Peptides against a protein of PDB entry 2AUS. Designs and how they scored, part 48

Target 1, 323 residues: chain A of PDB entry 2AUS
Amino acid sequence: ADIKREVIVKDDKAETNPKWGFPPDKRPIELHIQYGVINLDKPPGPTSHEVVAWIKRILNLEKAGHGGTLDPKVSGVLPVALERATRVVQALLPAGKEYVALMHLHGDVPEDKIRAVMKEFEGEIIQRPPLRSAVKRRLRTRKVYYIEILEIDGRDVLFRVGVEAGTYIRSLIHHIGLALGVGAHMAELRRTRSGPFKEDETLVTLHDLVDYYHFWKEDGIEEYIRKAIQPMEKAVEHLPKIWIKDSAVAAVAHGANLTVPGIVKLNAGIKKGDLVAIMTLKDELVALGKAMMSTQEMIERSKGIAVDVEKVFMPRDWYPKLW

## One batch from the design tools (peptide; made by RFdiffusion4, then SolubleMPNN)

Design b1_p12_6_s4 (from b1_p12_6, 4 letters changed)
Fold by OpenDDE base, seed 3:
Formats: C-alpha cells, structure tokens, sequence
Structure b1_p12_6_s4 (fold): chain B 323 residues (1-323), chain A 12 residues (1-12)
C-alpha cells in the first residue's frame, strides 16, 4: 500500500463530466454504505464469518464479505466489504499483512540470540499450510518483509511482522522456536494491517457500529456512520490503476474488456497478469481485471485488449453509453 | 483489552 506508483498520462486532454457517476466523497449515505468497506477491529472470540453476520444484522445489510480470515482468537484489522462492494475483498486477499505477535519460548534463551535468530527469518521462508486451510498442503515459499522486536520479557517475545499474503505466523513462530533450540508457540496474535487497511482513525469496533447506526436511524445524524465506512476505492489503493475515458466507463460497467484507446492514464510497472483496478477520472472504481499488457505495451500500442475485466462494481447507469 | 494491547499501551 505504501509504494507510490508513478502515473503515466496517455491523454492529457481527457476531461470528465461532473454530472456522471458518484465520486467516493459525493455519495449519499445509503449509496456510500452500498459501496463501503469497514475497517473493523475484530474482537478475539468470534470467527470472521460470525463478525460479518453481526455487521449485516447491525447495519441491516443483505451482503457482506471479509478481506481475509482471522482465526477466532486473532484480533485486529478485518476489512469488511458491504453490499455491492462485497467482492472488492478479492483485491485484499493477495495484499501484504502486518501482525503483532506474542511468542512464548519453551526455554530460556539469551536476548542477543533471540534477536539474531529472529533477524534470520527476514526474507524467504518455507511453509506448509495447516490442515484446516483450503490451500493444498504443499511446501511453499513465503516472504517475511520485516521483523521488529518490540519487547523481550523473559520467555515472552512481542514482535511486529510484515508478511506476504498467506504466511502463517503460527508456523513462523514454530520455526523460530526450533531455530532457538527450545521451541516456541504463538500465545497471542493481532493483525495490524491488511493492505491499505491499518490501525488508524478508520478502525472501528462492533460497538461503534451499533452506536453509529443508532445515531443515524433514530437521531438523523449520518456523520458517524459515514466516517465508520470507507469507500470501496480504499480497498484497491494498493493495486496498480488504469484511469479510463468517460466514453469507456459504461462499456466496462457492462462487462466489456478495456481496450487501449479507452486509457487516459495508468500506473507504471503493470505486468501482464497483474490484478489492476480500472478507475474513472473521478477515482471511482469501475472494475477489477487482469492486465493483458504491460504498462509499456499499453503506452506503445494503439489497439488491443489492455485488461480482461473480471469483476464489475460500478452500476451500468452511472455513465451514459457513448458507443 | 488483549495482552498485546496491554503491552503496546505500556510501550507507547
């Protein structure tokens, strides 16, 4: 999420009609909810599915989905996409994660050795998925981006860890314990980041949602519930983006693939096969798709399929058909 | 408050 991507302009004369669409900042509250994502502080205890069901009940929603399962005992950042935004969670599945973990060592180890060994786990590690995972139990590499030791208290080690999606912190702690020679287990875990969602002023509890919904429905105060829900566009901030002409929006909203002439501007560094967000010039999410060209090919070519559209989010009527 | 939250609050 923190990597600023260069924006390459292909058509500097392209304008957008202010009467078309609903920019994230201009959505009526009901529409904002329909295209929203909650940065939920998941409590320990319930499953991610139970929490999603509670949010649906609290906010009187038909649909919702979460941006990657937290175990029942795991707390912290759980993005919950609402209603028409529900499928935006697919953008969050491949996103990096951060955790704070409490590791308990099964023996005494000098602090210098703890620090040295944990530093060796930055980089590539080999993991086997747990039995309960929907993932085939094949050995696979995962990246540990960083380990930051926050506290060492005897046998208790508090640390922050940034990891590639689908890295198992429990397995990491087990391997650290083996490398230390004493063994270790995960005593507690909190997720502090899921792609663009982190512990910040947007993080809300289930209790907050109850109160904020009440203030809106009973008192007519929408401010709190509006603030508690992020626009779905937040869930794609970490993806490479392609911005399209107003004349291309309705076609993509109908499920047509994005062709090269529709591109106004795009991020640098798109590779063939990348998940990309197709945006309007007002930063509205139209669709997610698979890049069929690199950034360079999208610049150099005058025609062809730039993006294979996989999932449309924008309603078909927000922009007129101009073809 | 979780044990992690308690520890983080002491370190802040």
Amino acid sequence: as target 1 above (323 residues)
Amino acid sequence: MTRIEERLARLA
Scores: peptide ipSAE 0.516, ipTM 0.945, DockQ to the pose 0.907
Fold by OpenDDE base, seed 5:
Structure b1_p12_6_s4 (fold): chain B 323 residues (1-323), chain A 12 residues (1-12)
Amino acid sequence: as target 1 above (323 residues)
Amino acid sequence: MTRIEERLARLA
């Protein structure tokens, strides 16, 4: 998520009208909630679906969705997209994850051997999805980006792990235990990152949300609930972006595909088939779509479909029809 | 706090 992508400017003369749209930092509180994502600290115990249902009740919402299931016993970072932003969770499903895990070994192992064996699990691993997974139980490769041992206390190993989406930490710990020759199990698990969402000042509890909603509705203080909800644009920070002309925004908001003449600037390294975010010049999310061209093709070509628009977020009336 | 949160707080 932290990879700064180069920005290539295609049209350096493109201006934006300040009267059109609602930049993420300038939304009225009701509109901010309608286009919001909560960085929730999910408690251990409830399902991710139960937590989403509680948030809907607390905030008086019709619709919400989560950015990737945490098991009931798993705590930590659960992005919850609200109302009109609900489908932005699609951008978070393929995003990398970080966890802190407590592994319990079933026998005594020298610390040097624990460190050596766990280092061998960085890189490509072969996993089979667990029985309770909706994913077809085929063997699949997954990336372990890093393993950082935080503490070794006898048979208890606390470690941080960065992984590709859909890596099973319980299965990883089982295989580490087998490689150590004593066996192991996952004693506890916390998710510390889901793409652009991490443990930071934006992380809030269900209790915080109750209080902050009360302060807004009963006391007229919107500051707390405003800070507790991130703009939906946060949920696409890790995606490659394409910024478009004001004259192209309304067409894309009506579900038209993005054509090459509408592009003002774009990230380097876009490949055909990539999920991309279509943005205004005010960094408003218009839509998600599939790149039909590379970055280089979008620069060199004068015409053609650049992005197949899959999901519109922006209302149709924020920008005028200029076609 | 979870056991993980308690351990992280000691290491900070």
Scores: peptide ipSAE 0.500, ipTM 0.942, DockQ to the pose 0.911
Fold by OpenDDE base, seed 1:
Structure b1_p12_6_s4 (fold): chain B 323 residues (1-323), chain A 12 residues (1-12)
Amino acid sequence: as target 1 above (323 residues)
Amino acid sequence: MTRIEERLARLA
């Protein structure tokens, strides 16, 4: 379940000028693309990098990046951030993932035993990163949030699994197979969720993108390509948010740290060191940054640096300089 | 369609 974050209002009288900024729903199509994220259904076969390169060619883009590598053989949800939104993928890297996996057992195991053993893999597991990963091959804990067995068909086990970022499903299946005593391998894998991106009406194929771009460029029909691209703000929905005054937006857009007086409202449960999204009162992403205070400190204090601004997304000219 | 997609479509 998406963590419902409480919103604490610090300034209930704060208004926003409707003439300033570009709310996600009001961006011209070109600007929408510049600040877009595609919820791509990655086909099996290509690398995530090849798919990003194809999207760049299809949509005539200079820059794009993906929200977490899928192996060539793995299909499903690959968020691809476009142009000025490219850096928003950093918000998606630490996000939880969901997969559907097909596990093949190397021997016969009673269904009751399969269910019992797989249930034991919910919670903290110890994994070693595979050789192909750029990650140091140190043992590390990872959380398995849930395992849902969808189907058991002889030696084939179809299951849904929610996991912490950087959990290796192949390794999980290997360990399940060992615990079952017969061994197992991952026959297929599909990613069904990457943070706020899931299998829904926003999921599009490479073919869809070709067609939708053609409809826009040749027929002047923007609706399909507009719908196929999510606003970059979608890529930060899972983060704690801080909403700021119009008067603070330009400073943050120039790379200034967010100070406490600029805060209008914020999510509960922010801790020092958390990655947070700085938003306008129109739910526009200004920047990502590191919280330098807790939510409680941001409420109680009248001054100080609330957020160390790490990555600015908003153009400097969307809001006037008011300092 | 992948084997996963085929199985999911059957279970839906």
Scores: peptide ipSAE 0.503, ipTM 0.943, DockQ to the pose 0.894
Fold by OpenDDE base, seed 4:
Structure b1_p12_6_s4 (fold): chain B 323 residues (1-323), chain A 12 residues (1-12)
Amino acid sequence: as target 1 above (323 residues)
Amino acid sequence: MTRIEERLARLA
């Protein structure tokens, strides 16, 4: 669910200079690519790493990274962060995921029983990571946010599932099959959401990227490649945000921690230890960091470190040093 | 097209 976060304004008089920075929708095409994220429709077959390597070749890029591994056989939403945006993927790794799964039952089960049992798997589940996972194979709790049955066709059950990051749908289906008493396996899986990235008009194929890059380079038409690449700010939409004054931007862009006097507005409900996005008043991503204060502490305090800056994205020269 | 995509297209 897109949790609309309340915005608390600390400084209602704070203005931003329109000459400073590069707002997401006003970046020249080359700069847009340097700070871009592709909402890729990953085909079944290749690894997520192979797909990233292909995108780098197609778009003539030095660096790229993906917002969370899809298995070779799994299709759908793979956010691929480009060049200077590559490390924004760290914001997507912990983000919720949605899948559509095709589960095949190993026996006949009445539809009412399928529906009832699958409903019991909403909420907290205990999982063990599969052997192929880089994650230690310890039992862990994961949240299933929702299960929506889309179709029951004999032994084939098509369902949508929203899950906490690192929930294994294959393991979920195995346990559903056990609970049904007949057993089941994952016949097919598609990821339909990874945090703010979903199946929408921004979803593009590798083929689209080839064509759109060609249209830009050979025909001078940038519109297609521009639309195929989302600004890196998209990759942090799901995070709590802190908006800072223009005079604080250059310091944070140099790796300085955000102090309370730099804050213009912020989302409600920030807790100490949360991953937060530090934004300009033009909604440009400056940095990711760890909140050192709650929202309430950031409102009440006049001084102190609000955010421990972990990763800077903004170039140092987009905003002037005003000190 | 994947079997999921085919099924989703039919249900749409």
Scores: peptide ipSAE 0.513, ipTM 0.944, DockQ to the pose 0.901

Design b1_p12_7_s1 (from b1_p12_7 with E2R E4D E8R)
Fold by OpenDDE base, seed 2:
Structure b1_p12_7_s1 (fold): chain B 323 residues (1-323), chain A 12 residues (1-12)
Amino acid sequence: as target 1 above (323 residues)
Amino acid sequence: SRIDERLRRLEE
């Protein structure tokens, strides 16, 4: 998620009409909510689904979805996509995650050995999903991007860990404990990052949402609820992007595949099969799709299907039909 | 939480 992607410009003369669309920062409050994502601080106790149901009740919403399940006992970053943005969670499910974990060792281990062994768990690990997961229980490889030990206090090890989506920290801690020879368990876990969503000024509680919604509905103050909800475009910041001409927007918004002539600029390093975000020149999310070409092919070719459009977000009427 | 308590101590 932290990799800055190079932007390659195909058409440096392409302009956008300021009258068309609704840029993320220019949406009326009702529209902002309809295309919003909350960076929720999930409390320990409830399931992720219960929390989503509470948000729907608090904000009087018809639908919402979350960007990756947290266990009931796990707190922290839970992106919740609202209303028309609900399906943007598809971009967040495969995104990397960060956690802070408290591991309790079942025996005394020298600090140097703890540090050495935990360093060996950076990289590829083999895991089996737990019984409680909806995922088929087959052995699979997962990447641990980094482990940062924050504190060693006797048998308590506090550490930050960055992992590939669907890495089970409980299982990681179990295996670390086995490698240390004494055993270990997960005492506490907090998720500190889910793709582009992290612990920052955008992180809000359920209580904050109650208060902010009240300020809007009863006092007419929209500022708090506006700040508490991020535009759906935040949920795709980590994806490779393709920016398209104004003339291509309506067609894509109607579910047409993106063809090469519609591309104004794109990120480097797109591979065939990648999930990509199709954006307007005003950085509005039009659709998610599967790249049918690499970045290089999209540059070199004059025609063909660049992106197979899988999910449209933009309304059909934000841009005129120019086909 | 135990994590929050420990993190606060590390920031002091």
Scores: peptide ipSAE 0.362, ipTM 0.902, DockQ to the pose 0.982
Fold by OpenDDE base, seed 4:
Structure b1_p12_7_s1 (fold): chain B 323 residues (1-323), chain A 12 residues (1-12)
Amino acid sequence: as target 1 above (323 residues)
Amino acid sequence: SRIDERLRRLEE
């Protein structure tokens, strides 16, 4: 999520009309909620689905979805996309995750051996999904981006781990335990990151949401609930972006594919088949789609389909039809 | 939370 992507400008003269659209920072509170994502601190106990149901009840919402399941016993960062933003979770499901885990060893192991073995689990690992997973129980490779040991206290190992989406930390700990020769289990787990969402000032509890909603509805104070909800554009910060002309926005908002002439600027390193975010020049999310060209092809070509539009988020009336 | 307790001790 922290990868700075180079921005390549194709049209340096392209301007945007300030009267069109609703930039993320200029949405009325009701509209902000309709296009919002909550960085929720999920408590241990409830399922991710139960927590989403509670949020819908608290905030009087018709629809919401989460950016990747946390097991009932797992706490921490659960992005919850609201209302019209609900489908933005598709950008978060494949995003990297970070956890803090407490591993309990079933025997005594020298600290140096613990450190050495855990370092060997950085990189590609083979996992079998647990029985309780909705995912087919096929062996699959997953990436462990990093393991940071925070504390070794006898048989208790506290560590931070960055992983590819759908890596099972419980399975990782089991395999570490096997490699150590004594066995291990996951004593506790907290998710500290889900793509662009992390433990920061935007992290809120269910209790916070109750209070903040009350302050808005009963006291007329919007500040707290506004701060508690991030714009949906936050949920795509980790994706490669393509910024389009004002004249192309309405067509894409109607579900038309993005063609090369509509591109003003784009991130470097887009590959064919990548999930990309189509943005206005005001950094509004128009749609998610599949890149049909590389960045280089989008620069070199004068015509053709650049992005196959899969999910539209922007209302059709925010920008005029200029065609 | 055992994690929260341990993290707090490491920040002290």
Scores: peptide ipSAE 0.366, ipTM 0.904, DockQ to the pose 0.981
Fold by OpenDDE base, seed 5:
Structure b1_p12_7_s1 (fold): chain B 323 residues (1-323), chain A 12 residues (1-12)
Amino acid sequence: as target 1 above (323 residues)
Amino acid sequence: SRIDERLRRLEE
């Protein structure tokens, strides 16, 4: 999520009409909610699906989806995409995650050995998904980006871990315990990051949402509920982006593929097959799609399909039809 | 939570 991407400008003379669209910071409150994502602090106890159902009830919504399942006993960062933004969760499912975990060892191990063995688990690991997962139980590799030991207190090891999507921390802890020769189990787990969503000022509880919705509906104060909901564009911050001409926006919003002439600027390092976000010059999310060209091909070519549009988010009427 | 308790202690 924190990968800085270079921006390559293809058309330095392209301008945008300020009268068209609704930039993320200029949406009326009702529209902001329709295109919103909540950075929810999921409590321990309920399932992720139960929490989504509660949010829909609290905010009087028809649709919502979450950015990756947390087990009932696991707390922390659960992005919940609302209404028209519901499908943006597809950008979050493959995103990296961070956790803080409490591991309990089943025997005494010297601290130096704990540190040495846990360091060996940084990098590629082999895992089998647990029975309770919707994922097929085949052996697969996953990346552990980093392990940071925060505290060793006898048999209790508190650590921060950054992992590839679909890495099972319970399984990781089990294998660490085996490598230490004494065994171990996961005593507690909290997710502290899911892609661009982290523990920051945007993190809110279910209780906060109840209060903030009440302040809006009963007291006419929209400030709190506005701050509690992030624009859907937050959910794609970690993706490579392509910014398009005003004249191309309506066509893409109608489900047309993005062609090379519509590109104003783009991130470096796009590969064929990558998930990309198509943006307006006002940083509005138009659509998600699959890159059909590399960044270099999109620069060098004058024509062709740059992006196969998979999911449209922008309404068809925000920009005029100019084709 | 046990995690919150330990994190608070480390921040003191």
Scores: peptide ipSAE 0.353, ipTM 0.902, DockQ to the pose 0.983
Fold by OpenDDE base, seed 1:
Structure b1_p12_7_s1 (fold): chain B 323 residues (1-323), chain A 12 residues (1-12)
Amino acid sequence: as target 1 above (323 residues)
Amino acid sequence: SRIDERLRRLEE
């Protein structure tokens, strides 16, 4: 999510009509909710599905979905996409995750050895999914981006870990324990990041949502609930982006593939097959799709399908049909 | 939370 991507401008003369669309910061509260994502602090105890069901009840919603399952015992960052934004979670599923974990060692190990061995687990690791996972139990490689030891207190090791999506921290801790020769288990786990969602001022509890919804519905104060819900565009901040002409927006919103002439600017480093976000010049999410060209091909070519549109989010009427 | 308690102690 912190990868800065260069922006390449293809059409420096392209302008946008300020009367068209609804930029994330200008959505009425009802529309903001319809295209919202909550950065939820999931409590330990309930399943991620139970928490989503509670949010739907609290906010009187028909539909919602989460950006990656947390185990019932695991707390922390759970992005919950609302209503029309529900399917934006597909952008979050493959996103990197960060956790703080408490590992308990089953024997005494010198601190220097703990540090040395844990450092060896940075990089690629081989994991087998746990039995309770809906994922087929095949051995697979996963990336551990970093391990930061925060505290060593006897047999208790507190550490921060950044991992590729679908890395099992419980399995990582088990393997660390084996490598240390004494064994270990996961005593506690908190997710501190899911792609662009982290522990910051946007993190809210279920109790906060109850209170904020009450303030809106009973007292007419929308400020709290507005701040508690992020625009769906937040959920795609970590993706490579393609910004399109106003004249191309309606076609894409109707499910047409993005063609090269519609591109105004784009991120560098897009590869064929990448998941990309199609944006307006006002940074509104139009659709998610699969890149059919690289960034370089999108610059050099005058025609062709740039993005195979997989999921439209923008309503068809926000921009005029100009074809 | 044991994690929260430990993190708070590290910030003091």
Scores: peptide ipSAE 0.357, ipTM 0.902, DockQ to the pose 0.982

Design b1_p12_7_s3 (from b1_p12_7, 6 letters changed)
Fold by OpenDDE base, seed 4:
Structure b1_p12_7_s3 (fold): chain B 323 residues (1-323), chain A 12 residues (1-12)
Amino acid sequence: as target 1 above (323 residues)
Amino acid sequence: TRIDERLARLAA
């Protein structure tokens, strides 16, 4: 998620009309909610689905979806996309995750050995999904990007771990325990990151949402609920972006594929087949799609389908039809 | 949570 992407400008003269669209920071509160994502601090106990159902009730919403299941006992960062933003969760499912885990060892192990063995689990690991997973139980590789030991307290090891999506921390801890020779189990787990969503000032509880919604509806104070909901564009910050001309926005919003002439600027390093976010020049999310060209092809070609549009988010009327 | 308690202690 922290990959700084270079921005390549194709058309440096392209301007945007300030009267068109609704930039993320300029949405009326009702519209902000309809295109919102909550960085929820999921409590331990409920399922991710139960929590989504509670948010829908609290905020009087018809639709919502979560950016990747947390087990009932797991707490922390659960992005919840609201209403018209619900489908943006597809951008978050493949995103890297960070956790803080408490591992309990079943025997005494010297600290130096704990540190050495845990370091060996950075990189590619082989995992089998747990029995209760909806995922086929095939052996698969997963990346452990980093392991940071925060504390060793006898048999309790607190560590931060950055992982590829669908890495099972419980399985990682089990294998660490085997490698240490004493065995181990996951005592507690908290997710501290899901792609662009982190433990920061945007993290809110279910109780916060109840209070903030009340302040808005009963007291007319929208500030708290506005702050508690992130624009849907936050959920795509980690994706490569393509920024398009105002004249192309309405076509894409109608479900047309993005063609090369519509591109104003784009991130470097887009490959064919990548999930990309199509943005306006005001950083509004128009659509998600599959890149049909590389960045280089999108620069060099004068025509052709650049992005196969999979999911439109922007309403059809935010930008005029200019064709 | 035990994690929150430990993290709070490490931040102090």
Scores: peptide ipSAE 0.408, ipTM 0.919, DockQ to the pose 0.918
Fold by OpenDDE base, seed 2:
Structure b1_p12_7_s3 (fold): chain B 323 residues (1-323), chain A 12 residues (1-12)
Amino acid sequence: as target 1 above (323 residues)
Amino acid sequence: TRIDERLARLAA
């Protein structure tokens, strides 16, 4: 998620009309909620689906979705996309995750051996998905980006771990325990990051949402609920972006594929097949799509389909039809 | 949670 992407300008003369669209910071509160994502601190106990159902009840919403399942007993960062933003979760599902885990060892192991063995689990690991997962139970590789041991207290090991999406920390801990020769289990787990969503000032509880919704509906104070909901554009910060002309926005909002002439600027390093975010010059999310060209091809070519548009978010009427 | 309690002690 922390990959800084270079921005290549293709059209340095392209301007945007300030009368068109709704930039993320200029949405009325009702529209902000319709295009919102909550950085929820999921409590231990409920399922991720139960928590989404509670948010829908609290905020009087018709639909919502989450950016990657947390097990019932797992707490922490659960992005919940609201209403018109619900489908933005597809950008968060493949994003890297961070956890803090408490591992309990089933025997005594010297601290130096614990540290040495856990370091060997940085990099590529082989996992089989748990029986309870909706994922096909095939052996697959996953990346462990880093392991940071925070505390060793006898048989209890507290550690931070950064992982590829769909890495099972329970399975990682089981394999660490086997490598240590004594066995181990996951005592507790908290997710501290899901792509661009982390433990920061935007993290809110279910209780916060109850209070903030009450302040808005009963007292007319929108400030708290506005701050508790992030714009949907936050959920695509980690993706490569393509910024388009005002004249191309309405066509893409109607579900047309993005063609090369519509591009104003783009991130470096886009490959064919990448998930990309199509943005306005006001940093509004128009759509998600699959890149049909590399960054280099989008620069060099004068025509052709740059992005196969998969999911439109922007309403069709925010920008005029200029064709 | 035990994680929150441990993290609080390590930050103090």
Scores: peptide ipSAE 0.414, ipTM 0.921, DockQ to the pose 0.931
Fold by OpenDDE base, seed 1:
Structure b1_p12_7_s3 (fold): chain B 323 residues (1-323), chain A 12 residues (1-12)
Amino acid sequence: as target 1 above (323 residues)
Amino acid sequence: TRIDERLARLAA
């Protein structure tokens, strides 16, 4: 999520019609909800699926999905994509995660040794998925981006950890405990980040959602529920982006692949096979797709398929057909 | 206690 991507302009003369589309900040409340993502503070106790079901009930929604399972006992950042935005969770599943964990050691270890050993777990680690995972129990590598020890109190170690998607903190703590020679277990876990979603002013509880929905429906006050729901575009902030001409938007919204002539600007460092967000010049999410070219190829080539469009989000009627 | 208070503040 923190990757700053350069923006390369391919067509500096490209303009956008202000009458077309619905930029994130200009969506009526009903449309905002249809294309929304909640940065939910998941309580401990319920499953992520139960929480999604509750949100659907609270907000009277047909569909919703979450950006990556939290265990019942785990609290914190659970992005919940709503209605038309439900499929945007595919952008969040592969995104990095941050947690704050409490590790309890099963023996006494000097603090200097704790710090030294935990530092060795930064980088590539080998994990075996837990039995409860739908993933085959094959050994796999995962990245630990950073470990920040927040506090050590005897046998209790509070730490922040940034990890690649699908890193199991419970398994990490178990391995740290083995490396320390005393053993350890995960006492507590909170997710503090899921890609672009973090603990900030956008984090809301289930209780907040109940109240905010009530204020809207009973009191006619939409401000709170509007603030509680992020535009779906938030869920793709961490992806490389390609911005397209107004004339290309309707075609992509109909499921056509993005061709090179449709590109106005793009992020640097796109590789063939990358998941990319196709955006309008008003920063509206049109679609997600697989890059079929690098950034350099998209600049140098005059024609060809730039992106294989996998998921369309934008309605077909927001932009006129100009083909 | 201090760790628990920090966890509680993170969970609140």
Scores: peptide ipSAE 0.011, ipTM 0.638, DockQ to the pose 0.275
Fold by OpenDDE base, seed 5:
Structure b1_p12_7_s3 (fold): chain B 323 residues (1-323), chain A 12 residues (1-12)
Amino acid sequence: as target 1 above (323 residues)
Amino acid sequence: TRIDERLARLAA
């Protein structure tokens, strides 16, 4: 998520009509909820599905979905996409994750040896998915981006770990314990990050949501529920972006593929096959799609399909048909 | 609760 992407301008004269669309920070509260994502602090105990069902009841919603399963015993960052934004969770599934974990060692190990061995687990690791996972139990590589030891207290090791999506921290701890020669198990686990969602001022509890919804419905105070819900555009901040002309927005909102003439600006480093976010010049999410060209090809070419549009989010009527 | 408090203090 922290990859700063250069923005390349293709058309510096492109203007946007301020009367068209609904910029993320200017949506009426009902529309903001319809296109929202909650950065939920999932409590330990319930499943991620039970928590989503509770949010739907609390906020009187028809649809919601989560940005990646947390086990019942695991707490922390669970992005929950609401109503018309529900499908944006697909952008979060492949995103990196961070955890804080408590590892309990089954024997005494010198601190210097703990630090040395845990550092060897940074980089590529081989994992087998747990029996209870929906993923085929094939050996696969996963990236450990970093391991930061926070505290060592005898046999208890508290550490922060950044990992590729679908890395199993329980399996990592088991392998660290084997490498230390004494064995180990995962005592506690909290997810502190899921792509662009982290532990910050946007993190809210289920109790906060109950109170904030009550303040809106009974007291007429929308401020709290507005702050508790992030715009769906937050859920795509980590993706490469392509910004399009106002004249291209309605066509893409109708499910047409993005063609090269519709591009105003784009991020550097897009490759063919990448998941990209198609944005308006007001930073509204129009659609997700698959890049059919590199950034360089999108700059050099005058025509052709730049993005195969897979999922439209924007309503068809926010921008006029200009074709 | 104490582990959650330690996890919360070290996540801050």
Scores: peptide ipSAE 0.009, ipTM 0.593, DockQ to the pose 0.394

